# Ledger of designs, part 192: peptides against a protein of PDB entry 5KEZ

Target 1, 320 residues: chain A of PDB entry 5KEZ
Amino acid sequence: NVAIYNPFRPWWERYQPVSYKLCTRSGNEDEFRNMVTRCNNVGVRIYVDAVINHMCGNAVSAGTSSTCGSYFNPGSRDFPAVPYSGWDFNDGKCKTGSGDIENYNDATQVRDCRLTGLLDLALEKDYVRSKIAEYMNHLIDIGVAGFRLDASKHMWPGDIKAILDKLHNLNSNWFPAGSKPFIYQEVIDLGGEPIKSSDYFGNGRVTEFKYGAKLGTVIRKWNGEKMSYLKNWGEGWGFVPSDRALVFVDNHDNQRGHGAGGASILTFWDARLYKMAVGFMLAHPYGFTRVMSSYRWPRQFQNGNDVNDWVGPPNNNGVI

## One batch from the design tools (peptide; made by RFdiffusion4, then SolubleMPNN)

Design b2_p22_4_s4 (from b2_p22_4, 9 letters changed)
Fold by OpenDDE base, seed 4:
Structure b2_p22_4_s4 (fold): chain B 320 residues (1-320), chain A 22 residues (1-22)
Amino acid sequence: as target 1 above (320 residues)
Amino acid sequence: LRLDGYLWRPGSGFRDYFVEKL
């Protein structure tokens, strides 16, 4: 991915890929392979956060400022390490003036235009699908158990399906023969937009952002909400079917205080309430649970927003 | 009983989202 130095190596640089090489701030491919092996050997499975909707930001300077040293040129859509070129992006498909998503009530914009300036891959192309599948298959062959598909809301479900159909079975060294990768898709559906979580049920589980948002409100006793109202928690609250839901109290975005779910989201900063929420989540049978493991950073609030929300995990001069 | 009335909106920053109460 792109190496960002202003601010200094933010967490979100990881979500700006320039290649599918397994060299990042966290280590090289050999180190990753070693980690996967060690984890699998003790029954800990690895799920990769796969960034396949886009490459890096359109405004990033061309060069070799990347975690694996690969050259890239956002201006010309040149990512030779893949390789991708101008033919592999949705520049001509997006009809907005900026090239970015401008209206989230327009499903076509949401999927065909750039998410916050991130170069949007033409996932309709078999070439692009194959390159992504090759990347994911390499990870599968290493021994990962599945994937979180980043920004799934911004990909057409059919394109995702086409990629998933190219995936190998899981590595038989650790998984039963014929096992399929576990897929969960990041889809922010809190209502009010045309894209629905249900659009993605055919590909795997989806993130249920209503879970953390609603639970936070209840635990905080906002708006007269009571714990007793959780009697029909899950589908009874209008959430997706349990077998399609990945649930969580918070994620890395809304942990910064302004992510999807709003101010109701509980985080480790509200330790007591957070533990109550996480405890409830783990005790309740609804959905597949995800527990957040995060870190502290020097928060600095200005106008209700943390200006240091970019701060990544503890590192040594950018190396984690 | 269900709790409705939330609308997701994009924020101004990278991966910045916020929820509006309807």
Scores: peptide ipSAE 0.021, ipTM 0.591, DockQ to the pose 0.036; fails the geometry check
Fold by OpenDDE base, seed 2:
Structure b2_p22_4_s4 (fold): chain B 320 residues (1-320), chain A 22 residues (1-22)
Amino acid sequence: as target 1 above (320 residues)
Amino acid sequence: LRLDGYLWRPGSGFRDYFVEKL
């Protein structure tokens, strides 16, 4: 991914890829392979956060300022480490004046235009699908158990399916023969937009962002909400079917006031209420549960915004 | 998500997200 130095190595640089090389601040490919093996040997499975919707931002300076030193040029859409070129992006498909998503009520824009300037990959192309599949298959062959698909809302479900159809079975050294990778897709659906979580059910589980948002309001006792109202928690609250849901109290985005959920989201900053929420989630049978493991950072609020929301995990001069 | 001086924030209304200049 791109190496950002202003601010100094923020967490979000990881979501701006320039190659599919397993070479980042966390380590190299050999170290990753070793970690996966060690985890698998004790029954801990690894799921990779796969960023496959886009490459880095269009405004990032060209050069070799990346975690593995690979050259890239966003301006010319040149990513030779893959390789991608201008033919592999949706610049010609997106019809907005800016090239970015301008109207979230237009599903075509949401899928074919740039998400906040991030160069949007042409996932309709078999070449692009194959490059992504090769990346994911390399991880599968190493021994990962599955994937979180980042920004799935911004990809056509059929394109995702086409990629998934190219994937290998899981590594039989640790998984039963014929096992398929576990897939869960980040789709933010709080209602009101044309793209629905149900559009993605065919590919795997989806994130249910209503879960943490609604649970937060209840536990905070906002608007007269009571714990007793949770008797029909799950589908009764309008959530996706349990067998399609991945549920969580918070994630890295809404822990920082970003993404879906707003102020209702409970985090470790509100320790007592957060423990209640996580405890309830783990006790309740609805959905596949995900527990957040985060860290503290020096929050500094200015005009209601944390100016240090970029701070990544504890590190030693950029090395994690 | 931040990108070159922009902050991606929770949107109000029909949008999940909107971009603000930093």
Scores: peptide ipSAE 0.024, ipTM 0.654, DockQ to the pose 0.026; fails the geometry check
Fold by OpenDDE base, seed 5:
Structure b2_p22_4_s4 (fold): chain B 320 residues (1-320), chain A 22 residues (1-22)
Amino acid sequence: as target 1 above (320 residues)
Amino acid sequence: LRLDGYLWRPGSGFRDYFVEKL
């Protein structure tokens, strides 16, 4: 991914890829392989956060400022480490004046235009699908158990399916022969927009962002909400079917007040209430549960916003 | 998400962002 130095190595640089090399602030490919092996050997499985909707920002300067030193040129859409070129992006399909998503009520913009300036990959192309599949298959062959698909809302479900159809079975050294990778898709659906979580059920599980938002409201006792109202928690609250839901109290985005959930989201900053929420989630049978492991950073609020929301995990001069 | 050299502002959508180059 791109190496950002202003601010100094923010967490979000990880979501601006310039190659599919396993070479980042967390380590190199050999170290990753070693970790996966050691984890698998004791029954701990690895699921990769796969960023496959886009490459880096369109306005990032060309050069070799990346975690593995790979050259890239956003201006010319040149990513030779893949390789991608101008033919592999949706610049010509996006019809907005800016090239960015301007209206989330237009599903075509949401999927064919740039998310916050991030160069949008042409996932309709078999070449692009194959390059992504090669990346994911390399990880499968190393021994990962599945994937979180980042920004799935911004990809056509059929394109995702086409990629998934190219994936290998899991590594038989640790998994039963014929096992398929576990897939869960990040889709933010709180209602009011044309893209629905149900559009993606055919590809695997989806994130249920209503879960953390509603649970936070209840536990905070906002709007007269009571714990007793949770008697029909799950589908009874309008959530997706349990067998399609990936549930969580918070994630890295909404922990920082970004994205879905707003101020209702409970985090470790609200320790007592957070423990109650996590405890409830783990005790209740609805959905597949994900527990957050995060870190404390020096928050500085200005006009209601944390100016340090960019701060990544504890590190030694940029090295994690 | 944030971009190098850009100022981020929350938009009207759940993941809608306004980006201004610094």
Scores: peptide ipSAE 0.022, ipTM 0.645, DockQ to the pose 0.025; fails the geometry check
Fold by OpenDDE base, seed 1:
Structure b2_p22_4_s4 (fold): chain B 320 residues (1-320), chain A 22 residues (1-22)
Amino acid sequence: as target 1 above (320 residues)
Amino acid sequence: LRLDGYLWRPGSGFRDYFVEKL
């Protein structure tokens, strides 16, 4: 991914890829392979947060300022480490003046335009699909068990399906023959927008962001909400079917106070209430559960916003 | 969240963020 120095190496630089090389501040490919092997040998499975919707921001300076030293040029859409060129992005499909998503009520913009300047890959192209599949298959070969598909809302479900159809079975050294990768898709659907979580059910599970948002209001006792109202928790609250839902109390985005769910989201900063929410989630049968493992950073609020929400996890792997 | 010259702040709508151009 790109190396961002202002602020200094933020967490979100990891979501601006310039190659599919397994070489980041989290480690190199050998270290990753060793970790996956060690985990698999004791029954701990690994899934990867796969960023396949886009490459880095269009305004990032060209050069070799990346975690693995690969050259890239956002201005010319040149990512030779893949390789991608200008033919592999949706610049010609996006019809907005800025090239960015301007209207989130326009599903075509949401999927064909840049998310906040991030160069949008042309996933309709078989070439692009194949490059992504090669990346994911390499991970499957290493021994990962599946994937979180980042920014799935910004990809056409059919394009995702086309990529998934190219995936190999899981590594038979650790998984039964014929096993398929576990797939869940990040789709933020709180209602009111044309893109629905149900559009993606055919590809795998989907994040249910209503879960953390609504549970937060209940646990906080906002608006007269009571625990007794959770008697029909799940589908009865308008959530996606249980067998399609991946549920969580918080994630890395909304943990920083500005993600889907707003101020209702419970985090480790609210320790008592957070433990209550997580305990309830783990006890209740609805959905596939995910527990957050995070870190503390030095929050500094200015005008209601944490100016240090960029701070990444502790790192002792140098300044690569 | 800061991405490519944009700052995401708490709000309503997409991802419950609003985008501020830096």
Scores: peptide ipSAE 0.021, ipTM 0.641, DockQ to the pose 0.027

Design b2_p22_5_s1 (from b2_p22_5, 11 letters changed)
Fold by OpenDDE base, seed 2:
Structure b2_p22_5_s1 (fold): chain B 320 residues (1-320), chain A 22 residues (1-22)
Amino acid sequence: as target 1 above (320 residues)
Amino acid sequence: MVNATYDPSLDGIGWYDDGYRE
């Protein structure tokens, strides 16, 4: 991914890939392979946050400022380490003046235009699908158990399916022969927009962002909400089917007030209420549960916004 | 350790282990 130094190595640089090399400030491929093996040997499975919707931001300077030193040029859409070129992006397909998503009520824009300037890959192309599949298959062969698909809302479900159809079975050293990777897709659907979580059920589980948002309002006792209302928690609250849901109290985005859920989201900053929410989630049978492991950072609020929301995990001069 | 098992009857894509919830 790109190496950003202003601000100094923010968390979000990880979501701006310039190659599919397993070479980051967290370690190299050998170290990753070692970690996967060690985890699998004790029954801990690894799921990779796969960023396959896009490459880095269009405004990032060209050069070799990346975690593995690979050259890239966002301006010319040149990513030779893959390789990708201008033919592999949706620049010509997006019809907005800016090239970015301008209207989230237009599903075509949401999927064909750039998410906040991130160069949008042409996933309709078999070449692009194959390059992504090669990346994911390499991880599967190493021994990962599955994937979180980042920004799935911004990819056509059929394109995702086409990629998934190219994937290998899981590594038989740790999984039964014929096992398929576990897939869950990040789709933000709080209602009111044309793209729905149900569009993606065919590809695997989806994130249910209503879960943390609604649970937060209940536990905070907002708007007269009561714990007794949780009697029909799950589908009764309009959530996706349990067998399609991945549920969580917070994630890295909405922990910083971004993404979905707003101020209702409970985090470790609200320790007492957060423990209540996590405890409830783990006790209740609805959905596949995910527990957040995060870190503290020096928050500094200006006009209601944390100007330090970019701060990444504790590190030693950029090395995690 | 028990290996993860693919079971399409539970989840169309993926595998089953002790963490799966219906």
Scores: peptide ipSAE 0.021, ipTM 0.474, DockQ to the pose 0.065
Fold by OpenDDE base, seed 5:
Structure b2_p22_5_s1 (fold): chain B 320 residues (1-320), chain A 22 residues (1-22)
Amino acid sequence: as target 1 above (320 residues)
Amino acid sequence: MVNATYDPSLDGIGWYDDGYRE
């Protein structure tokens, strides 16, 4: 991914890829392979956060300022380490003046235009699908168990399906022969927009962002809500079917103080209430549960916003 | 991972995606 130095190596640089090389601040491919092997050998499975909707921001300067030194040129859409060219992006499909998503009530914009400047891949092209599948298959062959698909809301479900259809079976050294990768898709659906979580049920599980938002409100006793109201928790609260839901109290985005759920989201900063929420989540049968493991950072609020919300995990001069 | 912000002009929940930071 791109190496950002202003601010100094923020967490979000990881979501701006310039290649599919396994070479980042977290380590190189050999180190990753070693970790996956050691984890699998003791029954711990690895799921990869796969960024396949886009490449880096269109405003990033061309050059070799990346975690593995790969050259890239956002201006010309040149990513030779893949390789991608100008033919592999949706610039010609997006009809907005800025080239970015301007109206989230227009599903075509949401999927064909740039997410806040991030160069949008033309996932309708078999070439692009194949390059992504090759990346994911390399990870499968290393021994990962599945994937979180980042920014799934911004990809056409049919394009995702086409990529998934190209995937290998899981590595038979650790998984039963014929096993398929576990897929869950990040879709922020709190209602009010044309794109729905149900659009993606055919590809795998989806994130249920209503879960953390509503649970936080209840446990905080906001708006007079009571724990007793959780008697029909799950589908009874308008959530997606349990067998399609991945649930969580917080994620790395909304623990930054804003995002889906807003101030209702409970985090480790709210230690007692957070433990209650996590305990409830783990005790209740609804959905597939995910527990967050994060870190403290020096929060600095100005006008209600944390100016240090960019801070990544503990590191030594940028190296994790 | 896409972040969302509150917009009172939207539906009863009032959330929209603000995308990634650069």
Scores: peptide ipSAE 0.024, ipTM 0.543, DockQ to the pose 0.029
Fold by OpenDDE base, seed 3:
Structure b2_p22_5_s1 (fold): chain B 320 residues (1-320), chain A 22 residues (1-22)
Amino acid sequence: as target 1 above (320 residues)
Amino acid sequence: MVNATYDPSLDGIGWYDDGYRE
């Protein structure tokens, strides 16, 4: 991914890929392989956050400022480490004036235009699908158990399926023969938009962002909400079917005080309430649960916003 | 989602609310 120095190595640089090489702030491929092996050997499975909707931001400076030193040029859509070129992006397909998503009520824009400037991959192309599949298959062969698909809302479900259909079975050294990778898709569906979580059920589980948002409201006792109202928690609250849901109290995005769920989202900053919410989530049978492991950072609020929400985990000069 | 680059003004529904019960 891009190495960003202003601000200094933010957490979100990980979501701006310039290659599919496994050398990042966390280590190189050998170290990753070693970690996966050690984890698998003790029954801990690894699921990779796969960023496959896009490459880096269109405004990032060209050069070799990347975690693996690979050259890239966003301006010309040149990512030779893959390789991708201008033919592999949706620039010509997006019809907005800016090239970015401008209307989230337009499903076509949401999927064909750039997410906040991030260069949008042409996932309809078999070449692009294959490059992504090769990346994911390499990880599968290393021994990962599955994937979180980042920004799935911004990909056509059929394109995702086409990629998934190219994936290998899991490594039989640790998984039963014929096992398929576990897939859960980040889809932000709080209602009111044309793209629905149900559009993605065929590909795997989906994130249920209503879960953390509503649970936060209840635990905080906002709007007259009561714990007793949780008697029909899950599908009874309009959530996706339990067998399609991945649930969580917070994630890295909405932990920053904004994003899907807004201020209702409980985090470790609200320690007592957060423990209550996490405890409830783990005790309740609805959905596949995910627990957040995070860190404190020096928050500085200006006009209600934390100007340091970019701060990544504790690191040594950018290396974790 | 890349939160740091997200522009809420472009979100037609607003991702910063508590969501909807269906």
Scores: peptide ipSAE 0.023, ipTM 0.520, DockQ to the pose 0.026
Fold by OpenDDE base, seed 4:
Structure b2_p22_5_s1 (fold): chain B 320 residues (1-320), chain A 22 residues (1-22)
Amino acid sequence: as target 1 above (320 residues)
Amino acid sequence: MVNATYDPSLDGIGWYDDGYRE
């Protein structure tokens, strides 16, 4: 991914890929292989956050400022380490003036235009699908158990399926023969938009963002809500089917005080209430649970926004 | 996902909405 130095190595640089090489702030491919092997050997499975909707931001300077040293040029859509070129992006398909998503009520914009300036890959192309599949298959062969598909809302479900159909079975050294990778898709569906979580059920599980939002409201006792109302928690609250749901109290985005779910989201900053929420989540059978492991950073609020929301995990001069 | 290219003027549209406070 891109190496960003202003601000200094933010967490979100990880979500701006320039290649599919396994070189990051956390280590190189050999170190990753070692980790996966060690984890698998003790029954801990690894799921990779796969960023396959896009490459880096369109405004990032060209050069070799990347975690693996690969050259890239966002301006010309040149990512030779893949390789991608201008033919592999949706620039011509997006019809907005800015090239970015401007209206989330337009499903076509959401999927064909740039997410906050991130160069949008043309996933309709078999070439692009194959390059992504090669990347994911490499990870599967290393021994990962599955994937979180980042920004799935911004990809056509059929394109995702086409990629998934190219994937290998899991590594038989640790998984039963014929095992398929576990897939969960980040889809933010809080209602009111044309894109629905159900559009993605065929590809795997989806994130249920209503879970954390509603649970936060209840535990905070907002709007007169009570814990007793959780009697029919899950599908009874309008959530997706349990077997399609990945549930969580918070994620890295809404820990920053904004994003999907709003202010109702509980985080480790609200320690007591957060423990209650996590405890409830783990005790209740609804959905596949994800527990957040995060870190503290020096928050600085200006106009209700944390200006230090970019701060990444503890590191040694950028190396984690 | 929110990064440095986030446009606060788009906050409240779609998934950026505070949504389920009520």
Scores: peptide ipSAE 0.021, ipTM 0.492, DockQ to the pose 0.025

